# Peptides against a protein of PDB entry 5B16, part 6

Target 1, 136 residues: chain A of PDB entry 5B16
Amino acid sequence: TPSRINHNERLEFLGDAVVEFLTSVHLYYLFPSLEEGGLATYRTAIVQNQHLAMLAKKLELDRFMLYAHGPDLCRESDLRHAMANCFEALIGAVYLEGSLEEAKQLFGRLLFNDPDLREVWLNYPLHPLQLQEPNT
Target 2, 136 residues: chain A of PDB entry 5B16 as posed
Amino acid sequence: TPSRINHNERLEFLGDAVVEFLTSVHLYYLFPSLEEGGLATYRTAIVQNQHLAMLAKKLELDRFMLYAHGPDLCRESDLRHAMANCFQALIGAVYLEGSLEEAKQLFGRLLFNDPDLREVWLNYPLHPLQLQEPNT

## One batch from the design tools (peptide; aimed at target 1 L27 L30 T41)

Design b1_p10_8_s2 (made by RFdiffusion4, then SolubleMPNN; from b1_p10_8 with E6K K8L)
Fold by OpenDDE base, seed 1:
Structure b1_p10_8_s2 (fold): chain B 136 residues (1-136), chain A 10 residues (1-10)
Amino acid sequence: as target 1 above (136 residues)
Amino acid sequence: LLEELKELLK
């Protein structure tokens, strides 16, 4: 059995890909007239460490992070990076134990506090073949 | 950029 730290890093690896994939797919379909540069720019804004750390804070992940690793997080940038990694690991875990749909729902709920924006993001039609693909 | 994105979604 791998160490808890090793497992968390593996989940982070998976979650990083899931977050980027979900972001890319939603941007692509929501904005069919937006050029690649624009799509990439918005994706970067969504998946960058600073933003993911903000999403992690909504889940109060900072509280246990400081409890467990306080001495190692004396810099704000260190905390931000750790929070972003933790968020990725969480999404990875949700995907692994649940489904891509569950990861999508969680990610969307955190992305937007505004329920109207959330609804648009989460329920925009995808390609029919995508709906037929396995969730895990 | 995030605020701009939100405006695009409206």
Scores: peptide ipSAE 0.549, ipTM 0.942, DockQ to the pose 0.887
OpenDDE base, seeds 2, 3, 4, 5: peptide ipSAE 0.530, 0.495, 0.543, 0.539; ipTM 0.939, 0.934, 0.941, 0.939

Design b1_p10_8_s3 (made by RFdiffusion4, then SolubleMPNN; from b1_p10_8, 5 letters changed)
Fold by OpenDDE base, seed 3:
Structure b1_p10_8_s3 (fold): chain B 136 residues (1-136), chain A 10 residues (1-10)
Amino acid sequence: as target 1 above (136 residues)
Amino acid sequence: ILEELKKLLS
C-alpha cells in the first residue's frame, strides 16, 4: 500500500484538475463575450498558488501547516506553495469522496467574499450536460 | 480576486 505522502500527492494531482475544470467552466459560461485571453487571465489569477493559498488560509490550513510542517516552511514562499498543494488535495478529496457538486460548492463559497457575487457564481446557469456529475 | 472578477463584469 502507498504511504500517506503518496496518497496526498495523488489527491493533489486530482484536485489540481478539479480546480482547473471548475474555474474554466464557470468563467466560460459567466463571461460569454470575453475573449480567450481574458478568460485565461482570470483563470490564472484564480488557480495560481498565491490565490489558492489565500483560500487555504480561510480554512485555517496555515495554522495546520505550521503546526505539522513548521520546520520545512521557514519561508513565506514555501508556506504558500505548501498551502496551495494542501488546498488542491482537499478539493481532490471532496470530489473523490463526495461529488463534483460538493467540490463546486466549497470552492465557490471560498472564492468570493461578497455574498452577492458568490451567489451569482454558484447559481449561474450552466449547460445542461454539465448538470450531470461523473461517477466517483 | 481581481476586484471580485471585476464585479463579475456587471
Scores: peptide ipSAE 0.626, ipTM 0.947, DockQ to the pose 0.469
OpenDDE base, seeds 1, 2, 4, 5: peptide ipSAE 0.508, 0.495, 0.496, 0.512; ipTM 0.936, 0.935, 0.934, 0.937

## One batch from the design tools (peptide; aimed at target 1 L30 T41)

Design b1_p11_1 (made by RFdiffusion4)
Pose (drawn by RFdiffusion4):
Structure b1_p11_1 (pose): chain A 136 residues (1-136), chain P 11 residues (1-11)
Amino acid sequence: as target 2 above (136 residues)
Amino acid sequence: ALQEALDELVA
C-alpha cells in the first residue's frame, strides 16, 4: 500500500492548468487580431513537454530534482520528461504559495531570453474593446 | 519581433 500523495503529481496537475492559463491569457492579450487558430497553435507550441523541459533546464532543475535510478532502463527520455513534469510542479507550487503574478513573472522571465521581449509579455495591453473606452 | 520569436517556436 504505497503513498501516491507524496509525489509532485499534485502540483503537476495544478501546474498544468497554471501554465495553460498563463500561456492562454498572454497569447490572448498580446494578439488582439489573431483568431483561435493561431492562439491554439502558439499555446500548443509552448505547453509542449519537450519545450517545457528545455525551458526547465534554465532553472537547473536537473541538478535539484530527486530523480532516482530505475531498474535497468534509464535513457535521456525519462530524465528530460521528469524535468518537464517537475517544472509544472514547480510553477504550480509558486502559483500556490506566491501569488499568480509570481507565476506570471516566473514563466514570463523563463520564456524569452531577451529582457526586452519580457517587458511586452509580462505587460500585456488591455482588450481593444476596453482600449477605446477608458472608463466604461 | 515578438511574433517572429513565436513563429520560431512553431517552426

Design b1_p11_1_s1 (made by RFdiffusion4, then SolubleMPNN; from b1_p11_1, 5 letters changed)
Fold by OpenDDE base, seed 1:
Structure b1_p11_1_s1 (fold): chain B 136 residues (1-136), chain A 11 residues (1-11)
Amino acid sequence: as target 1 above (136 residues)
Amino acid sequence: KLLEFLDSIVA
C-alpha cells in the first residue's frame, strides 16, 4: 500500500491535469475570438501557483499546511507552492472519486467570488461532442 | 467583467 505522501503526489499529478484541462476548455469556449496567446496567458494566470494558493486559502488549507508542515514552510514561497500542490491534489481527488463535473463545479465556485461571473463560467454552453466524454 | 477579472490575476 502506498504511503499517504505517495498517494497525495499521485493525486496532485492528476489534479494538475484536471485544472489545466478545465481551464483550457472554459477559456476556449468562453472567448471564441481570443487568439492562442491570450488563451495561454489567462490559462497560465489561473493555474499558476500564486493563484491556486489563493484558492487553497479559501479552503483554509494554509492552516492545515502550517499545522502539518510548519517547520518546513518558513518561506512564503514554500507555503504557496505547498498550498498549490495540495489544491491540485484535492481537485484530483474530487475528479477521481466523483466526476469531472464535480471537479468543474468546485473549481468554479472557488475561482469566482462574484456569483455572476461564476454563473457565466460554469453555465456557458459546451460543444455537443463534449456530452460524449466520460466524467471520470 | 470576466476578462477584467482574468486580467487582474495575470502575473
Scores: peptide ipSAE 0.631, ipTM 0.947, DockQ to the pose 0.806
OpenDDE base, seeds 2, 3, 4, 5: peptide ipSAE 0.624, 0.621, 0.628, 0.626; ipTM 0.944, 0.944, 0.944, 0.945; seed 4 fails the geometry check

Design b1_p11_1_s2 (made by RFdiffusion4, then SolubleMPNN; from b1_p11_1, 4 letters changed)
Fold by OpenDDE base, seed 1:
Structure b1_p11_1_s2 (fold): chain B 136 residues (1-136), chain A 11 residues (1-11)
Amino acid sequence: as target 1 above (136 residues)
Amino acid sequence: KLKEFLDSLVA
């Protein structure tokens, strides 16, 4: 049986791709006239460690990280990186055990505090072919 | 509003 650490790293690997994918898809459809450079800029901003760490904080992962790895997280940058990784692992786990839709919902809920923006992000129409794709 | 929010993340 793989160690918990190895499992978390694998989940992080998966979650990173899920977050990137969801972000890309939503940006692509929400901004049909935005050029690739603009899309990439927004994506980078959304998925960068600093932002994901803020999302992780909403789940109180900071307290968890300090409890488990306090001595190794003396630097704020280290904490941000660790929290971002943990957040990715969480999304990966939700995708793995649930579905892409569930990962989408969780990510959207955390991404926006404003319920109006959240609704726009989550409920924007997707391409019909996407409905045919597996959730996991 | 959405664009404004995203712009704030870029800044």
Scores: peptide ipSAE 0.657, ipTM 0.951, DockQ to the pose 0.873
OpenDDE base, seeds 2, 3, 4, 5: peptide ipSAE 0.650, 0.650, 0.650, 0.653; ipTM 0.949, 0.950, 0.948, 0.950; seed 4 fails the geometry check

Design b1_p11_1_s3 (made by RFdiffusion4, then SolubleMPNN; from b1_p11_1, 5 letters changed)
Fold by OpenDDE base, seed 1:
Structure b1_p11_1_s3 (fold): chain B 136 residues (1-136), chain A 11 residues (1-11)
Amino acid sequence: as target 1 above (136 residues)
Amino acid sequence: KLEEFLDSIVA
């Protein structure tokens, strides 16, 4: 049986792709006239460690990280990186054990505090062919 | 609003 650490790293690997994918898809459809550069800029902003760490903080992962790895997280940058990784692992786990839809919902809920923006993000119409794709 | 939010998190 793989160690918990190895498992978390694998989940992080998966979660990174899920976050990237969800972000890309939503941006693509929400901004049909935005050029690739603009889409990439927004994607980078959403998935960068600094931002994901803020999302992780909403789940109080900071307290968890400090409890488990306090001595190794003396630097704020280290904490941000660790929190971002942990957040990705969480999304990966939700996708793995649940579905892409569940990962989408969780990510959207955390991404936006404003319920109006959240609704726009989560409920924007997708291409009909996407409805045919597996959730996991 | 969405665009404004996204702009606000751009590094």
Scores: peptide ipSAE 0.636, ipTM 0.948, DockQ to the pose 0.809
OpenDDE base, seeds 2, 3, 4, 5: peptide ipSAE 0.627, 0.633, 0.635, 0.633; ipTM 0.946, 0.947, 0.946, 0.946

Design b1_p11_1_s4 (made by RFdiffusion4, then SolubleMPNN; from b1_p11_1, 5 letters changed)
Fold by OpenDDE base, seed 1:
Structure b1_p11_1_s4 (fold): chain B 136 residues (1-136), chain A 11 residues (1-11)
Amino acid sequence: as target 1 above (136 residues)
Amino acid sequence: KLKEFLDSIVA
């Protein structure tokens, strides 16, 4: 049986792709006239460690990280990186054990505190062919 | 609103 650490790293690997994918898809459809550069800029902003760490904080992962790895997280940058990784692992786990839809919902709920923006993000129409794709 | 939010998190 793989160690918990190895499992978390694998989940992080998966979650990174899921977050990137969800972000890309939503940006693509929500901004049909935005050029690639603009889309990439927003994607980077959403998935960068600093932002994901803020999302992780909403789940109180900071307290968890400090409890488990306090001595190794003396630097704020180290904490941000660790929290971002943990957040990705969480999304990966939700995707793995649940579905892409569940990962989408969780990510959207955390991404926006404003319920109006959240609704726009989560409920924007997708291409009909996407409905045919597997959730996991 | 959405664009404004996204602009606010751009590094």
Scores: peptide ipSAE 0.640, ipTM 0.948, DockQ to the pose 0.812
OpenDDE base, seeds 2, 3, 4, 5: peptide ipSAE 0.636, 0.632, 0.638, 0.635; ipTM 0.946, 0.946, 0.946, 0.946; seed 4 fails the geometry check

Design b1_p11_2 (made by RFdiffusion4)
Pose (drawn by RFdiffusion4):
Structure b1_p11_2 (pose): chain A 136 residues (1-136), chain P 11 residues (1-11)
Amino acid sequence: as target 2 above (136 residues)
Amino acid sequence: TVEEELDKLVE
């Protein structure tokens, strides 16, 4: 009778929605002209596990992760996939303890390497229907 | 631009 609640699958399950939300909102507000197609395309291109793993390496998560040796089969696939999942667990935990803005700042800073692109991603403009009318 | 970097991710 093993304990499955001691994993990071909980915070991965949360992080999945967290990352999905951040990508959805940012890709929504930064492109008020783009339809659902491009939005889903960009989103599915970002939420990809390989991309999330390479993005996870920027945090050196492979050095801090509790990845144990398997029975016999242990390829790069298991390691990188573990990084991908653990990253979602991390941003899920940051979303939980810290505010949502801290998840926005984390994922935003981790996405674009150029600091000049981050200022746009993090500071998304208001909706066009809100832009025309300042008050109401 | 942000759009160009996102297009690279799509490609």

Design b1_p11_2_s1 (made by RFdiffusion4, then SolubleMPNN; from b1_p11_2, 8 letters changed)
Fold by OpenDDE base, seed 1:
Structure b1_p11_2_s1 (fold): chain B 136 residues (1-136), chain A 11 residues (1-11)
Amino acid sequence: as target 1 above (136 residues)
Amino acid sequence: SLLDYLEELVA
């Protein structure tokens, strides 16, 4: 049986891809007139460690990280990186055990505190062919 | 707007 550490790293690997994918898809459809450069810029901003760490903080993952790895997280940058990784692992787990839709919902809820923006992000129509793709 | 929010995030 793989160690908990190895399992978390694998989940992080998966979650990173899920976050990247969801972000890309939503940006692509929400902004049909936005050029590739803009899409890439906004994606980077959304998925960068410092932003994901902020999302992780909404789940109080910072307290968890300090409890589990306090001595190794003396630097703010280290904490941000660890929180971002943990957030990715969480999304990976939600995708793995649930579905892409569930990961989408969780990610969207955390992305926006503003309910109006959240609704726009989550409820924008996707391509019909996407409904045919497996959730997990 | 959503675009405005994203622009702020990039800044």
Scores: peptide ipSAE 0.560, ipTM 0.934, DockQ to the pose 0.884
OpenDDE base, seeds 2, 3, 4, 5: peptide ipSAE 0.539, 0.542, 0.554, 0.527; ipTM 0.928, 0.930, 0.932, 0.927

Design b1_p11_2_s2 (made by RFdiffusion4, then SolubleMPNN; from b1_p11_2, 6 letters changed)
Fold by OpenDDE base, seed 1:
Structure b1_p11_2_s2 (fold): chain B 136 residues (1-136), chain A 11 residues (1-11)
Amino acid sequence: as target 1 above (136 residues)
Amino acid sequence: SLLEYLDELVA
């Protein structure tokens, strides 16, 4: 049986891809007139460690990280990186044990505190063929 | 708007 550390790293690997994918898909459909450069810029802003760490803080993952790894997280940058990784692992776990839809919902809820923006992000129509793709 | 929010993230 893999160690908990190895399992978390694998989940992080998966979650990173899920976050990237969801972000890409939503940006692509929400902004049909936005050029590739703009799409990439916004994606980078959304998925960068400092932003994901902020999302992680909404789940109080900072308290968890300090409890588990306090001595190794003396630097703010280290904490941000660790929180971002933990957030990715969480999304990976939700995708793995649940579905892409569940990961989408969780990610969207955390992305926006404003309910109006959240609704736009989550409820924008996607391509019909996406309904045929497996969730996990 | 959503676009405005994203612009803030980029800044």
Scores: peptide ipSAE 0.610, ipTM 0.943, DockQ to the pose 0.883
OpenDDE base, seeds 2, 3, 4, 5: peptide ipSAE 0.593, 0.598, 0.604, 0.580; ipTM 0.939, 0.941, 0.943, 0.939

Design b1_p11_2_s3 (made by RFdiffusion4, then SolubleMPNN; from b1_p11_2, 7 letters changed)
Fold by OpenDDE base, seed 1:
Structure b1_p11_2_s3 (fold): chain B 136 residues (1-136), chain A 11 residues (1-11)
Amino acid sequence: as target 1 above (136 residues)
Amino acid sequence: SLLDYLDSLVA
């Protein structure tokens, strides 16, 4: 069995792709008149380390990181990067052990504190064929 | 709106 560190890095790798995919799909369907440049700009903003770290903070992952790796996190940028990685690993784990739908729900809940915006993001109609894709 | 919120995230 791989070390916990290696496993976490693998989960991070998977989670990065899941976050990118979910973000891309939702932006594409929610904004049908938005050009590629705009879609890419918003995707970058959503998935960048600074934003993912903020989402991770909502789960109090910062306390976990400081407890486990405090001495290695001397700078805010280090903490932000670690938080973002941890968040990706979490999403990866949810996808791996659960489903893409579960990852979507968790990600959407964290993306928006405003319940109205959350509802729009999570429940906007997607292409019917997407419902037939494997969840894991 | 959702778009306004996303605009606020753009660095």
Scores: peptide ipSAE 0.625, ipTM 0.945, DockQ to the pose 0.833
OpenDDE base, seeds 2, 3, 4, 5: peptide ipSAE 0.608, 0.615, 0.621, 0.606; ipTM 0.941, 0.942, 0.944, 0.939; seed 5 fails the geometry check

Design b1_p11_2_s4 (made by RFdiffusion4, then SolubleMPNN; from b1_p11_2, 8 letters changed)
Fold by OpenDDE base, seed 1:
Structure b1_p11_2_s4 (fold): chain B 136 residues (1-136), chain A 11 residues (1-11)
Amino acid sequence: as target 1 above (136 residues)
Amino acid sequence: SLLDYLESLVA
């Protein structure tokens, strides 16, 4: 059995890909007239450490980070990076133990506090073939 | 709008 740290890093690796994928797919379908440059710009904005850390804060992961690694987080940038990594690990875990759909739902709920924007993001029609793909 | 919100996230 791998160490907790090793397992967390593996989950982070997986979660990073899931967050990137979900973001890409939703942007692609929600904005069919947006050029690649715009899609890439908004994807970067969504998945950057600063933003993911903000999402992590909604889950009060900052309290967990300070409790477990307080002495190692003397810089705001260090805390932000740790928060982003923790968020990715969480999404990775949800995907691993649950499904891509569950990861999508959690990610979407955290992305938007506005219920109207959340509804648009989560329920925009995707390509029919995507519904046939395995969730894990 | 959703696009407006996303634009607000761009650094």
Scores: peptide ipSAE 0.581, ipTM 0.937, DockQ to the pose 0.839
OpenDDE base, seeds 2, 3, 4, 5: peptide ipSAE 0.560, 0.564, 0.578, 0.553; ipTM 0.932, 0.933, 0.936, 0.928

Design b1_p11_3 (made by RFdiffusion4)
Pose (drawn by RFdiffusion4):
Structure b1_p11_3 (pose): chain A 136 residues (1-136), chain P 11 residues (1-11)
Amino acid sequence: as target 2 above (136 residues)
Amino acid sequence: ALEEELDELVE
């Protein structure tokens, strides 16, 4: 009778929705002209596990992760995939303790390497229907 | 520039 609640699968399950939300909102507001197609395309291109793993390496998560040796089979696939999942667990935890804005800042800073692109991603404009009318 | 960086991710 093993304990499955001691994993990061909980914070991964949360992180999945967290990352999905951040990508959805940012890709929504930064492109008020783009339809659902491009939005889903960019989103699915970002939430990809390989991309999330390479993005996770920027936090050196492979050095801080509790990845144990398997029975015999232990390729790069298990390691990178573990990084990908553990990253979602991390941003889920940051979303939980810290505010949602801290998840926005984390994922935003981790996405674009150029600091000049981050200022746009983090500071998304209001909706066009809100832009025309300042008050109501 | 932002759109170009995102297109590179799509490619």

Design b1_p11_3_s1 (made by RFdiffusion4, then SolubleMPNN; from b1_p11_3, 6 letters changed)
Fold by OpenDDE base, seed 1:
Structure b1_p11_3_s1 (fold): chain B 136 residues (1-136), chain A 11 residues (1-11)
Amino acid sequence: as target 1 above (136 residues)
Amino acid sequence: KLLEFLESLVS
């Protein structure tokens, strides 16, 4: 069996792609008139370490990280990076053990504190082919 | 509203 560290790194790798994909898809369909540059800009903003760390904080991952790795996370930037990675690993795990839909739901719930925005994000119509493979 | 939220993340 692989080490827990290795497993987390692999999950992070997967989760990074899932977060990027979900973000891209939702932005693409929610803003049909937005040019590529705008789409890319907003995607970057959503998935950047600083923002993902904020999402991770909602899950109290900061407390977890400080408990487990406090001595190595003296810098705020180090903590942000670690939290972002941990968040990606979590999303990766949800996708792996659950589905893309479940990852979507979790990500959406964390992205927005405003329930109205959350509903728009989560329930916006997607391409029929994408709906046919929610577990992909 | 959603766009405004996204813009806030860019800033």
Scores: peptide ipSAE 0.615, ipTM 0.945, DockQ to the pose 0.900
OpenDDE base, seeds 2, 3, 4, 5: peptide ipSAE 0.606, 0.608, 0.612, 0.610; ipTM 0.943, 0.944, 0.943, 0.945; seed 4 fails the geometry check

Design b1_p11_3_s2 (made by RFdiffusion4, then SolubleMPNN; from b1_p11_3, 4 letters changed)
Fold by OpenDDE base, seed 2:
Structure b1_p11_3_s2 (fold): chain B 136 residues (1-136), chain A 11 residues (1-11)
Amino acid sequence: as target 1 above (136 residues)
Amino acid sequence: KLEEYLDKLVA
């Protein structure tokens, strides 16, 4: 059985890809005339640690981090990095245990406080992806 | 709109 640390890191690895993929797909459809450089710029802004940490704060992951790892998070930048990683792990877990659609919904709900912007973001199509359930 | 929001995020 893998250690808890390894499990979280693996989920983070998966979640990083899911967050990047979802961001890329939505930007691609939302901005059909935007060149690659512009798309990449928006993606970078959305998935950067500072932004993901802000999304994580909406889930009160900061409270969890300070409670569980306070002594190791003396710097604000360290906390942001840890929160961003934790957020990625969460998205990875949602995808793994649920579906890409569920990950999309959670990510989209957190991206925007404005319900109108949220609706615009979430109403654009994603590439269909349905994976077989693992034999466990 | 969304574009304005993202522009602010980039800045």
Scores: peptide ipSAE 0.627, ipTM 0.946, DockQ to the pose 0.871
OpenDDE base, seeds 1, 3, 4, 5: peptide ipSAE 0.590, 0.620, 0.604, 0.351; ipTM 0.939, 0.946, 0.941, 0.881

Design b1_p11_3_s3 (made by RFdiffusion4, then SolubleMPNN; from b1_p11_3, 5 letters changed)
Fold by OpenDDE base, seed 1:
Structure b1_p11_3_s3 (fold): chain B 136 residues (1-136), chain A 11 residues (1-11)
Amino acid sequence: as target 1 above (136 residues)
Amino acid sequence: KLLEFLDQLVA
C-alpha cells in the first residue's frame, strides 16, 4: 500500500483541481457579465494558499499541523502552505469518497460565514450539462 | 454582496 504521505499528496493533487473547478464554475455562472480577467482574479483570490489556509483554520487544521509537524512549521508561511495543502487533500478526499456535490457543499460552507452569501453561491443554477460530468 | 466579498478577498 502507498504511504500516507504519498496518499495525501495524491489527494492534494486531486483536491487542487476540484477546488479550482468548483470555483471556476461558480464564478462563471454567478457573474455572466464579468470578463475573463475578473473571473481569473477572483478565482486566484479564492484558491490561493493564504485563503485556503484560512478555510483550513475553520476546521482547526492548524492545531493538527502544529501537533504533527510543529518543529517544521515554525514559520507562518510554512504553516500556511501546509494548511492549504491539507485543505486541498481534504476536498480531494471528499470528492473521491463522496461526490462533487459533497465537495461543493463543504467548500461553500467554509467559504462563507454569511448564510445569505452561502446560499447564493451554493444554489445558483448551473448548466444542466454539468451534471453529466463525473461526480467521483 | 457577493461581489463585495470577493473584492475584499482580492484586496
Scores: peptide ipSAE 0.627, ipTM 0.948, DockQ to the pose 0.907
OpenDDE base, seeds 2, 3, 4, 5: peptide ipSAE 0.615, 0.616, 0.626, 0.621; ipTM 0.945, 0.945, 0.948, 0.946

Design b1_p11_3_s4 (made by RFdiffusion4, then SolubleMPNN; from b1_p11_3, 5 letters changed)
Fold by OpenDDE base, seed 1:
Structure b1_p11_3_s4 (fold): chain B 136 residues (1-136), chain A 11 residues (1-11)
Amino acid sequence: as target 1 above (136 residues)
Amino acid sequence: KLLEFLESLVE
């Protein structure tokens, strides 16, 4: 079996794609009149390490990181990057062991503290030709 | 509101 480190890196790889995909899909359908440039800009903002690290803090991953790797994460940028990676790995794991829907729900819950915004994000109107999400 | 939130994330 692969080492825990290798497994985590693989999960991160998967999670990165899941986060990117979910973000893209939601933006696409929520903002039908938004041009590609805008879609790309907001996607980048959502999935950038700095933002994902903030989401990771909501799960107290910072405390975990400092406990496990404190000396190696003395720089804020290093911690931020590690937290973002860990967050992606988490999403990847949720997708892998659960479903894309479960990953979507978790991601949406963390994205928004405002329940109204969360509701809009998670329950946008269906497009008649909306792509079916991949099954786990 | 949602768009405003997203704009707030843009550096």
Scores: peptide ipSAE 0.618, ipTM 0.942, DockQ to the pose 0.872
OpenDDE base, seeds 2, 3, 4, 5: peptide ipSAE 0.602, 0.608, 0.616, 0.610; ipTM 0.939, 0.940, 0.940, 0.941; seed 4 fails the geometry check

Design b1_p11_4 (made by RFdiffusion4)
Pose (drawn by RFdiffusion4):
Order: sequence, then structure tokens, then C-alpha cells
Structure b1_p11_4 (pose): chain A 136 residues (1-136), chain P 11 residues (1-11)
Amino acid sequence: as target 2 above (136 residues)
Amino acid sequence: ALLEELEEKLK
């Protein structure tokens, strides 16, 4: 009778929705002219596990992760995938303890390497229907 | 390619 609640699958399950939300909102507000197609395309291109793993390496998660040796089979696939999932667990936890803005800052800073692109991603403009009318 | 396109659109 093993304990499954001691895993990061909980914070991964949360992080999945967290990353999905951040990507959806940012890709929504930064492109008020782009339809659902491009939005889903960019989103699915970002939420990809390989991309999330390479993005996870920027945090050196492979050095801090509790990845144990498997029975016999242990390829790069298991390690990178573990980084991908553990990253979502991390941003889920940051979303939980810290505010949502801290998840926005984390994912935003981790996405674009150029600091000049982060200022746009993090500071998304208001909706066009809100832009025309300042008050109401 | 999509990420490069996204970076160009944001620049």
C-alpha cells in the first residue's frame, strides 16, 4: 500500500492549469487581432513537454530534482520528461504559496531570453473594447 | 518556427 500523495503529481496537476492559464491569457491580450487558431497554435507550441523541459533547464531543475535510478532502462527521455513535469509542479507550487503574479513573473521571465521582450509579455495591454472607453 | 515568429511579432 504505497503513498501516491507524496509525489509532485498534485502540484503538476495544478501547474498544468497554471501554465495553461498564463499562456492563454498572455497570448490572448498580446494579440487582439489573432483568432482562436493562432492562439491555440501558439499555446500548444508553448505548453509542449519538450519545450517545458528545455525551459526547465534554465532553472537547473535537473540538478535539484530527486530523480532516482530506475531498474535498468534509464534514457534521456525519462530525465527530460521528469524535468518537464517537475517544472509544472514548481510553477504550481509558486502559484499556490506566492501570488498568481509571481507565476506570471516566473513563466514570463523564463520564456523570453531577451529582457526587452519580457516587458511586453508581462505587461499585456487592456482589451480593445476596454481601450476605447477608459472608464465604462 | 512559431516561437521565432512570436518573437518577431513582439519586437

Design b1_p11_4_s1 (made by RFdiffusion4, then SolubleMPNN; from b1_p11_4, 5 letters changed)
Fold by OpenDDE base, seed 5:
Structure b1_p11_4_s1 (fold): chain B 136 residues (1-136), chain A 11 residues (1-11)
Amino acid sequence: as target 1 above (136 residues)
Amino acid sequence: SVLEELEKLLR
């Protein structure tokens, strides 16, 4: 049986892929005229550590992180990186124990505070085969 | 910012 640390690292590995996939799929279909460079720019902005850390703060994961690992987080950059990793692990867990749809919904809710933007992001038609691919 | 531009595009 893997240690708790190994389990979290494995979930982070899975969650990183899920976040990357969901972001890529949504950007691809939302902006059909945007070239690869533009798609990559927006994807980077969404999945970079500082942004994922901000999403993690919305879930108040920073309180748990500082309580458990405060001595190891002496720099802001260290906290940001840890928060991003924790967020990825959470998404990985949601996908693993739930579904890609549940991960999509959680991620979308956190991405935008504006309900109109959430609706556009979450409800834009996506290809069914792309949504099913991770489970194949 | 890039994210602000994204939000503008989604509107």
Scores: peptide ipSAE 0.658, ipTM 0.956, DockQ to the pose 0.896
OpenDDE base, seeds 1, 2, 3, 4: peptide ipSAE 0.648, 0.635, 0.655, 0.650; ipTM 0.955, 0.953, 0.948, 0.947

